# Peptides against a protein of PDB entry 7UQJ: the designs that were tried, part 257

Target 1, 160 residues: chain A of PDB entry 7UQJ
Amino acid sequence: PELYQNFNITPPRGVLFHGPPGTGKTLMARALAASCSSDERKITFFMRKGADILSKWVGEAERQLRLLFEEAKKHQPSIIFFDEIDGLAPVRSSKQEQIHASIVSTLLALMDGMDNRGQVIVIGATNRPDAVDPALRRPGRFDREFYFPLPDVKARFKIL

## One batch from the design tools (peptide; made by RFdiffusion4, then SolubleMPNN)

Design b2_p24_6_s4 (from b2_p24_6 with A2V A3E A6I E8K E18R L20R)
Fold by OpenDDE base, seed 1:
Structure b2_p24_6_s4 (fold): chain B 160 residues (1-160), chain C 160 residues (1-160), chain D 160 residues (1-160), chain A 24 residues (1-24)
Amino acid sequence: as target 1 above (160 residues)
Amino acid sequence: as target 1 above (160 residues)
Amino acid sequence: as target 1 above (160 residues)
Amino acid sequence: EVEELIEKAAELLAEQARERAEEE
């Protein structure tokens, strides 16, 4: 939030972090939350896994998404981080597809319902951007994408 | 690939990285991909989670495995990294066991079908080597195993 | 274990690490295992994911928990780390609730059955402490809780 | 000791993150 306000840039409603697993997507989302947090203005960081939204809340996933967005709105400025957001992508089985479609439609509606002046940033992380529903990748939703490449060899030799 | 070619060593068809989670198995697989990649010869790195092979592609997992191996063959030299490969291990429930058995048999056949002159390395990572089907751990499949210990206190204090 | 013995402190039966994902809960559990390990006294580190206990061992989860605690007791001093322990939390579907309730009851009984003189520490990690069954958070079980905050901005600017 | 370990784990995560960020 503050990072974009300082530059007079309209904060994206949604940012998609994509790239191979263990490229630091989750870490970057957290670093963004921290770097935008000042002593006077703490950013509230909300985190959910895509698989948890489906599996932990069978039949209540839509309600939990609504509650998450309401809490994020209440605690502005805030970041909602969806890790493994491709876990909300339809599994090619009919009953799961209907549940996933309903959850995705709810997420779409929640992202569309965010007023452009709100201080809620939504970050999705995925290893499979092509598995993320194209409707989520449209303007006003996850309309900015950041590729997290595999680190080059030279940088890794410093980790070992 | 290049690491083994330089030493005139036949690259293993499959390497099993095992050890506790967050011991750097995924990082090492990627470091191997990067270190074997030169400016003239980029190694293509394919990554799949064992759980994704089962859950994201219910009824198509075998086809997706075949496509993955074909893509890896097309983009040689390549590394196929299966993270959490023990997620392909049979769940002790009858209907899931049949699906898992079919997926494992497909993976076995794909690893057996790799020509010894191919530049495709398969890396499996697991926290539970004993949960990996013994048929996958036979010669010509995941026939090399690397244990990733928890770094000793002294080594960890250098990471800190 | 050794850390608590040196101070004549009764080791907690269970420690709950909670906080946002990627705050280093798993890393901390491992650092604890390593720091308590001396050259003469190696601590055995056991790790299970809450979701794996449910999904990988459908109908045998209770037996696998019993075996895990027996192995941990055999290899004292030891740490049992349950990552994503909220994955053992009841999913609000009736059939899964019964399975989860049975697994949770088994874990409760195993934690209660640990003799106070045993050198087995149980660490649970969760992103959702409120989703962990309150019975697990009672004295003699996960009776100590550590919050893993998102690291402050200044610490994170060193991470970037 | 747990606080020191939290600080150390935060430093480890910080270092792993720096290393990952320097790798990008």
Scores: peptide ipSAE 0.000, ipTM 0.282, DockQ to the pose 0.027; fails the geometry check

Design b2_p24_7_s1 (from b2_p24_7, 18 letters changed)
Fold by OpenDDE base, seed 4:
Structure b2_p24_7_s1 (fold): chain B 160 residues (1-160), chain C 160 residues (1-160), chain D 160 residues (1-160), chain A 24 residues (1-24)
Amino acid sequence: as target 1 above (160 residues)
Amino acid sequence: as target 1 above (160 residues)
Amino acid sequence: as target 1 above (160 residues)
Amino acid sequence: EEEKKKLEELQKEIEERRAKALEE
């Protein structure tokens, strides 16, 4: 948060956290929410799982996404965290592909409809960044990506 | 593992990480593994999901658990991390209850069979600690519990 | 990053990440760097370990710190991440105490010399916040602190 | 480009280690 203020950088609408399972993506999203919350300014943190969007909201997923974004806007400043966002991706069944396409299209439209001045950040977490619909990774959506490496790899990252 | 050796503290056989989704349970387990790994002493980190034990190992889950514990012992010091360990819990179907009971019984026996001198730590993570079989939460098993709160709660802990 | 822009919060010059080993401090620092980097604006991420400053740069540590801050300023926007910053702290030998005092004094001076408008953020990570020189934790230096608790401590934060 | 290549190589090494750990 502070980094972007110093940099006068337009905040991305969406941030993609990617990396192997258990590398801390969900912790990071929550820690960002907490660090940005002060006594004077509470950030509202909304959390959804990609698999829950498909499984719990069968036939209402698009409506629930719209309601989520409306609630996030109503309670701004806010974070919407999508855990396992690749779980929105189609399973090979034609029926699931169609349902997925509608849900992803709704999410795309909601992210595109976010005012650049809105105090809503969207964070997506995935273990499979390549399984996230490329349309979600475009500018104005999840246009910033954070890799969460395994700890052994972190130790070996000599930033050359 | 190394932390407990350095502190002359008898390491718990099992540690339960519990708390809301996205509070960093899986990260913490991996980070503990990394922090305990030195150039002189690498810790082997094994990871399994509770749901995968039921779904991928149908009919061989007990054998795969035994092999996992044998491999962890062979590669000691090691951590066995069970993510979503409540996913071992029975779904309401009688057939799943029986399968679950055998798998949980095997896990109980494996944890009980761990030598107190073994350099193997078992970490279980769950969003639903009350859905973890109470037998797993007894002394000599997951006898230490670590709650992972939401970050908003972390910000408000003034350590009184 | 985005969250702080939306909050109109003056960014700290330095952020201290503290908490037990494996709580995700280093991961958080890297994730902050990556989230702040876009295709249009790359953030330069510098990483040093406290122990490496003492061990690799014996007799030149002060010079290497100066060069690091100069390079960070040259490549702004940038992050300087000090992992294990408590590793600058003296080991019990009188010779190490003197060397440490000089290095810490240099780091203090470099942090004080940062323009409030500079696009350089310093992040320190430690497992031992009380072993970090109190002078580093003063306003204009590591004046914001982020605790990375172990799972158990998180539980007891009843939001009063 | 070198950092990206190293990240890709590390990602590939992680995936290969994961694949081996799943086959065993």
Scores: peptide ipSAE 0.000, ipTM 0.212, DockQ to the pose 0.056
Fold by OpenDDE base, seed 1:
Structure b2_p24_7_s1 (fold): chain B 160 residues (1-160), chain C 160 residues (1-160), chain D 160 residues (1-160), chain A 24 residues (1-24)
Amino acid sequence: as target 1 above (160 residues)
Amino acid sequence: as target 1 above (160 residues)
Amino acid sequence: as target 1 above (160 residues)
Amino acid sequence: EEEKKKLEELQKEIEERRAKALEE
């Protein structure tokens, strides 16, 4: 509740930060985490890189996701930040390894299983929103998307 | 000159943005690039990932660095942003491949070879400043460092 | 010292973040504050809104500014963030209330009175840099400016 | 809320510029 009031958002189960590299997606996620933290109410920030979950936990990635969500719930209010989430949950293709399909299915179930009263926000960051499984971008999952665009070349920041 | 006057800084040949993942290093670099651009004066922003130069151009990385700096000079005012620069120029170790030593040497020479009148800024971003070759962090190279630290959990950013 | 070494900048007494509403000026200021904080070295972040100092402290605004700078110095390393600083320090005009002129004068004196060894950074954020008294934008005050530009209207933020 | 709004607007103010920079 309060976390979502602080964000003035209908509690997203997930927020997708998308945009080219270096648009501050990860900064924003961390700034949001820090911002929602007080000395009285610390936000626990979990950071995972999508490819790391796949590469380090081949065959255990589903279990690691479950543990991550459990830990986040245990330490709520929490932010789970998936950096490079397109590496964790690529678009389903006929060539996609069964392992990726199962990981995506697990992530979907974990996001669906979050009670709306839980103070866990999931933030996915990607440079390629179209490379993220559309099932993750549906209502009740990463149903909010924030594009992080390149600052245009045009506005002369006089850093005097 | 003008780019550096705009920054009101002794023209660093390079700026190191360091700090944990997701502290907005790349965002800041792009914001700086965009900021220095006007409709009349576009800043050309070159982005390279350190590991990509090594992995895609094994044996040609030195040439690719030279071409990048030439292109940046050709399109000045320019920003060369090296994301994950610790991947491009790791600390010299006895176990480091000769190729990495040569790439570091090339990058040093390119940064040293920049005339102070050149409107090329090099920004390196890293999560591990201590993993960057100390030679790159010397005066006339990445002689300015900006720490992009994690928003501490303790600083209650009331995003009011 | 160290704060300014970390920035590798001639210690600005102030940094002006300027740009349209919503360009992350406040976010950046907070990210910088949180960033300079570690578990070992907390940065104290003071946030004030320019109009609030004027409206809440009619006749005491000068005293409140002095107290703010004293508190920041006491809790250094510190960041004083003035949001909407154009509301605090409008351009001097013949029609400007004497109270505003005195507040501007007090702020100038406070920024001038900061020793270069003091670990206090002042960040002013404004949507209207030209509405800020030019005296505040001189060397030894807000002598560094970061523009936070609007991106162009065309990137349809599908904030879905 | 105000910082979030400013952040959303910054994002908006970064996206719009990218769109221009990509159109140019």
Scores: peptide ipSAE 0.000, ipTM 0.294, DockQ to the pose 0.042; fails the geometry check
Fold by OpenDDE base, seed 5:
Structure b2_p24_7_s1 (fold): chain B 160 residues (1-160), chain C 160 residues (1-160), chain D 160 residues (1-160), chain A 24 residues (1-24)
Amino acid sequence: as target 1 above (160 residues)
Amino acid sequence: as target 1 above (160 residues)
Amino acid sequence: as target 1 above (160 residues)
Amino acid sequence: EEEKKKLEELQKEIEERRAKALEE
């Protein structure tokens, strides 16, 4: 909040870090948490892997997402980092629709229910932004996308 | 090879990058591949995810590992980066022993079969070094471990 | 060079990566080296820490800087990365003036003596851009500054 | 030698990151 207030920028509810594997998406997200935590403000950093939420919490993924957002709200200012978010909320394909639809719907609702006044930032990281449900990429959700180019391209694009 | 000879360092057959998710393990491995590629030597960078090898290549994981090491040897100097190597070679737990034992045994054999004169470096990245089969952490395999601290810690230790 | 030629961009003599610790400055610089090395051109990456140049080479820092730039020129295309460059070239404070003035003057002369046609890129990384001598931040030296914001802000600044 | 320096520097950065991780 104040970080964004000081810059007169509306805090994004969600930021999508995308780019090839090993481009530093996750490192950036952690460095986010670390760096937003000044001496005056501890930011609580929550990290979850998309695949872990699906595999470890089969049938409880929705509940675990809710608890994660509640815990993040309780410990605000906070960052929720979803590593491999394409594993959590893949594009709705026909055969896996029911299980994925509920999880995606829950994540959508949680991101929509984030009061912009809440000191909770959500970061999704993926190697395949196009594998993320387009509904998550809409305004008020992961509305900001950061390409983490290959190191080969980060160099190139900062020189551009 | 020469890189390590010049340092009087026996080239590790394998390097284990460990630390919390998003500490830059994968990014460092890519940066390593890129930095080791000098004007004289292109390093071919091979990246595989542990989970992808198990999930995409069920029953062919051993063959794919062999092909990967052969391709790496063919395109030497090369780096093989296993992201989430704990997914490939988890600690032998009783019930999953048969499928994982074969893959682990194959990876062990491939790492043992790497002629130390070969210009192939293997990098494993994990968030859980203790979830990696201890047999992989022995001399001549992933004998060098690099902890990737949290960026908060990296920040703290740059101030120290 | 070709990277810059292909983009019709005059190669910056120097790029300053600045931002809080752990924001990925060093990682980006390594990634820069990696990335600029295409299949056709391997880039030689030289990394030096500012504090290491001062502490390890007391009385030889100027010579080591010259040798570094000569080696970089010999092995062009190359990148010289100064990590913690604020340690090399702090803002002129009264008591440390004499020793730092010589090193700063040498670095200035080396950066000025870089033929823009030379395939040598200098990257400085600092957590404190305002602790870097302003003379280094002038055109033809570290004339491009890349804020490595806190990853909170990297998200923000790639959208800006 | 260049690859050596790059790897020394990477190893040093990794070792510094490791030292920084061991100091935690």
Scores: peptide ipSAE 0.000, ipTM 0.332, DockQ to the pose 0.053

Design b2_p24_7_s1 (from b2_p24_7, 18 letters changed)
Fold by OpenDDE base, seed 3:
Structure b2_p24_7_s1 (fold): chain B 160 residues (1-160), chain C 160 residues (1-160), chain D 160 residues (1-160), chain A 24 residues (1-24)
Amino acid sequence: as target 1 above (160 residues)
Amino acid sequence: as target 1 above (160 residues)
Amino acid sequence: as target 1 above (160 residues)
Amino acid sequence: EEEKKKLEELQKEIEERRAKALEE
């Protein structure tokens, strides 16, 4: 965590955590939030599931995304964690998923509209990075990616 | 996990990990599997999502559950981890979820039919323990529960 | 990681991960390294075991520590992870450990000599935080601590 | 404080599993 300040790195707006289910994506996001929150500076952690935004907020998903980003900005420093973001931001080229193109476009606009000096980071977790719209994986959005391998011996060795 | 053998404690058949999303339920289940897995005794870890069993195996979900339990028994010592088990085993009394009553009944029967001497443990993870059929939370099934709290503000602070 | 810059948090020089064996201290350190490493900015991860520095580098341990810190600074951004740091940094008051007092003093001096703006973080992991010299746990050294409890006997018992 | 302990616990369990897997 502290590494980045020491490293004079401008933090990206968004980070994609990807890898097989149960590899610790969601926990790492929370651990990052926890490891950034001191007594003097509490990080506000917002969590949403991609599928929940689509299913619970039919016709209001765009508004709910806007409200989420506004609230995160209001309560900065903040993390917005999207669990299963592939459920929210499907690939635009899929014929079945064209119905959600407006929601994806809203998320893109919100990520593009984030102040680069803003104390809001977006973390997206997915088991299917290739099912996430490539537009989300571009610079200024989810421009950094973390692969969470299965705890295969090789995955253990690469992480260890 | 190993603690149970070391303590001559008969392990429960099932454990419910519950708590807010991203509290580390799935990772703890995997962390238990690897902490029980030595060079001499590798634990076989089976993972399924509740919603995946319903959506991918429409009409065959019961058979897939049976095969999963048989394969886990064949490859014992084993852990069967159900992520989002509330998606698989909804409350029987909910009018909307009556369609899945047969699948829940099959899971109940499989948990009841597990040999108490079998080296198979079932871990169910949910964000909504009250959405899980209470019959699954009874002795001989998911009879032990672990609450995974949100990273308390204080947890965050000692970590930062 | 990036969150710290966004949050204007001065990163500590060192973080102590402590708690029972098998609780996940070494993985988090590596997960932090991996989560801080992007395509554009790879973090160099240095790992040493405390006992290895004492046993493999008899009479040169102080020099090896200096070289490690110099190399980490040369390859910044960097993490230095000491696994089993209680093996390297025993409590000064123990009569048996007086032979290692010079090594501990060298580590203290290296941590004190780190540039606070330097892109080097030190993570120490131990199963015995009370066996670590209290001087290492002071501000400007391992001044932040992460307790990694055992999955409480109740948590293991409720889990298995 | 119990919530604090449990999160610290979970973080650590993630970590030693990775450590053991390097030694393997």
Scores: peptide ipSAE 0.000, ipTM 0.233, DockQ to the pose 0.047; fails the geometry check

Design b2_p24_7_s2 (from b2_p24_7, 16 letters changed)
Fold by OpenDDE base, seed 4:
Structure b2_p24_7_s2 (fold): chain B 160 residues (1-160), chain C 160 residues (1-160), chain D 160 residues (1-160), chain A 24 residues (1-24)
Amino acid sequence: as target 1 above (160 residues)
Amino acid sequence: as target 1 above (160 residues)
Amino acid sequence: as target 1 above (160 residues)
Amino acid sequence: KKEEEEREKLQKEIAEKREKALKE
């Protein structure tokens, strides 16, 4: 709250967390949700995996995304965290182009349809930021990116 | 092994990390690997996802597990981290019983075949410890469990 | 920005990240910086290690701190991240008392001198919050603390 | 020294193979 109030910065609608596996992307998203929740104002945290939406809801992924955003809006302030978002919205280069294209277009429309005054933040996590559809990385969507480096090998030796 | 030899603690052959998604299981496994690596002794860290072994190596998953354990032994001291291990070794209740049973039996045999003096640690992470085949949770396998709680809501309010 | 604007929370001048090594403190500080940076408003991220200021700038550490805060103010909105801040501002119990005392007093004065409307955030990270001079942990300084738990100490003792 | 260089080389190859496996 405070950090951003002082900066008079318009909140990103979406934040992309990227970095090698096990660098704490999901932990960070939860910690941000936690750091924003007070006794007076609980943030609702929604978590989905990109591959899980695609695998569990074959042919209903678009509907599930719509329902997720509606529920997030209903329970605002909220965070929608997509883990492994490259699994939901890959770059349009594979033979599954048609199914992914409709899901990506739905996610784009949902992110574009978020009111700039909305109390919903979308966080996407990926190991492969370049595998995320570049349309999702445009202003008003995942327009802020955060790199999660591997803990430095030198920091490793200070832990012993 | 050496860290455990120095502590007069018999190393667990396997450690099960369980808890809600995004509680830092993978980060901890890496941090443990890092905290065990000194300038004198680098620990080799192997990471696999349970579902990825099943999906990438349909019909060769058993061979890939064998190769992984051989490589870990060759590069000891080492950590083998299985993320989402419930995807590799589910409880024997689903229609895919035969394929999972052979993979599970291979993993069991590999864990049982690890010499007590071996410098290989196996860490399994899951959101659903009860979905992991109970045979893997027996002594000499994943015989130690570590619960990753959600960061306490009270710790959350101290950050606001 | 938005989540924080909606929470009407007055910004902490300083946030202390504390917890065991490798719990993601540095990662979190960077994530906050990145989540605050947009195309329209880039946050300048300054990173220093406490021990590095002391070791690289023996006799000039006070000047380096002043320059750091001046540069952060000049490039606002900014984050100053002190990693291993206990190395910069230890509790006054060791034979190096005099050199540390002057550095601590300088850091205190710099944090007190930050305007409440200033777009500069200070994040300190430590493995030893009790080794940080308690004067730094007072209101208007590092007055907010964030604990980075190891996955449960109780669960940890089940792994040892 | 040779074993350390081989371990660094192998860690680099594992890192490169991981990067390659992340790109495939």
Scores: peptide ipSAE 0.000, ipTM 0.299, DockQ to the pose 0.058
Fold by OpenDDE base, seed 1:
Structure b2_p24_7_s2 (fold): chain B 160 residues (1-160), chain C 160 residues (1-160), chain D 160 residues (1-160), chain A 24 residues (1-24)
Amino acid sequence: as target 1 above (160 residues)
Amino acid sequence: as target 1 above (160 residues)
Amino acid sequence: as target 1 above (160 residues)
Amino acid sequence: KKEEEEREKLQKEIAEKREKALKE
């Protein structure tokens, strides 16, 4: 509740930060985490890279996701930040990626299983929103999307 | 000159942005590039990832670096941003990395060969400044270092 | 010193963040404040809205500014963030704004009176950099300016 | 004493503005 009031957001189960590399997606996610932390109410920030979950935990990625969400729930209020989420949940293209289909299905179930009263926010960052499985971008999952544009080169940011 | 006046810096041939992932290093580099651009005076922003230069151009990395610096010089004022520069110029640890030694030597020579009147700024970003060859961190190269700390979770950044 | 070394800036007495509303100026200022805080060295972040200083402290705004800068100096390293600084320091246009002229003069004097060794950074945020008194944008004051471009409107920034 | 009270008032106002900027 209060976390969501602080974000002034109807509780997104997930927020997708998308935009070119170096547009501050990860910085924003960390800044949001910091912002919601007080001395009295620290936010636990979980950072995972999508490709690391796949590469380190081949065959146990689903279990690692479950553990991550449980740990996040245990340490509420919390933010789960998936950097390069397109590496975790690529668009279901090939029949051969049964592993990816299972991981995506697990992530979907975990996001769907979050109590709306839970103080867990999921932030996904990607350079390729269209490479993320559309099922993750549906209502109740990453249903909020923030583009991070390149700072327009026209903008005379005189960092004098 | 003017670019360096805009930065109010003694013209570093290079600036090292270091700090944890998602501290806004690339965002800042792009914001700097944007900042120095006007409608009349656009800054050309070159972005390269250190590992990509090594992996895509095994044996031609030196040539690609030379071409990059020439292109940057041709399109002055310009910023060359090396993301994950520790991947391009690792500390000379192993005798086996003759390739890395040549790449580092080429980058050193390119940075040393920059005319102080040139409007080319080199920005390196790394999570591991100590993994960057110390020769690159000497005066006239990446002689300026900016730490990008994690937003401390203790700082109640009420980003309201 | 160290704060300015971390910023690797000739100590700007002030930095102007400018750009359209919702471009993350306040977010960046907070992220910078967080970033500079460690467990060992907490940065004190002072936030003031320009209009609030004028509206709440009619006739005492100068005193409140002095107290703010003293408090920032007392709690070094510190950041003073003026949100909507154009509301604090409008361009000296009308003869009737003697109050504004005094406030601007006080702010100028406070920024000029900062010891270059002081670890106080002043960040002003505005949507209208041209509405800020040019005297504040001179060297030794808000001599550094960062534009914050609109996120490209095509990205439905559903900041839901 | 007056400077201390003014500092406390300023700290309180900073805290309240922080809290308000935290509630908004």
Scores: peptide ipSAE 0.000, ipTM 0.300, DockQ to the pose 0.083; fails the geometry check
Fold by OpenDDE base, seed 2:
Structure b2_p24_7_s2 (fold): chain B 160 residues (1-160), chain C 160 residues (1-160), chain D 160 residues (1-160), chain A 24 residues (1-24)
Amino acid sequence: as target 1 above (160 residues)
Amino acid sequence: as target 1 above (160 residues)
Amino acid sequence: as target 1 above (160 residues)
Amino acid sequence: KKEEEEREKLQKEIAEKREKALKE
């Protein structure tokens, strides 16, 4: 409850942080985790990279995702942060598309299967929101998006 | 003058931002750049990655560093941000150590050769400060270090 | 010392973070606090909202401010972050102006009364710097200002 | 491969330190 109030999200909704590299997506996710973690209520922060899900978990990615969500549920309140979630995007090979489809399907099922009472927040960060599977961006999944712009040249000028 | 007062540095001193990944080093560098750029005095921000200096500039890295510093000097006041400056650290091959030594030597010469009146600030970011060549960390170079801790559990408790 | 070097401030100087809502003022303050907190040197972060100082501390705001500054001094190095410091600004009622004047006067006295050796940093965040009492913005108080621009309209739409 | 393994080790150590710090 409080965690979700602080994020202004309804559980179990995911948040997509998108924007150019170095815009502080990962920092913001960590800062939000820190800001929601009181002395009485510690937030568990899980971090995974999209590319690592494909490369390091070859043949076990789906299992590792399930274990991650189970662990996050066990350690509630928790944040799962997927950095470079666009790294789940297939390199355009039919074999990698099938692997991607399975991993994404598993992630979708895990996000859809979260009880609305669960205190697990999923944050995805990407530099390429359009490379994120549209299925991940649907209601009940990453249904909130926060852009992290580059400080535009003009914005750089005014921060003094 | 004002730029260096705002950074609390004497030109041309470099600043090393170090700390675990996702602690906001790049964001802080951008925020500092923005915070030093007035409407009347625009700060030019140059960004390079240490790994890109080794990989993309193979055989021209020294020249590209010289051009970068010349361009930064031409566009004063300016910030040169080296992200992942520990990526200048050799992969432990004798050939890469020689390339590293040449690139680092060039960077040292460029930092040492900057006129104290120059309005160029060099910020290096690393996740592994101990992997940064100690020569870069000497007075007149990256002689100021800023740690970017992960919000440690104790810091999380107190930042709330 | 190190804390103030990191903020590029001389104690007991306050820093005003100003800029539109959602520009990351609070995030930056937390990131700075985290960045200044090492394993050996933990920074204590105190957060108060300007509106809460008026609303929650009705009749005790001055006492609570004194206690806050004493606690911050006791837990040095420390950061006091006043979020929405413009929320100390009266709604234009004569009664609220008097309350505001007393609270602001107390805050001024607390900031002026800090020993220059104290490791207490005061950060005020506002969306309306012009609504902040000019007395707070004088040398030795919030004498450094950092604008937090809106990312240009398109960028804001994506961060929000 | 070795740089990835070292990065993995560091991430694992960071994760373990986080887990330890969460249990304390």
Scores: peptide ipSAE 0.000, ipTM 0.219, DockQ to the pose 0.049; fails the geometry check

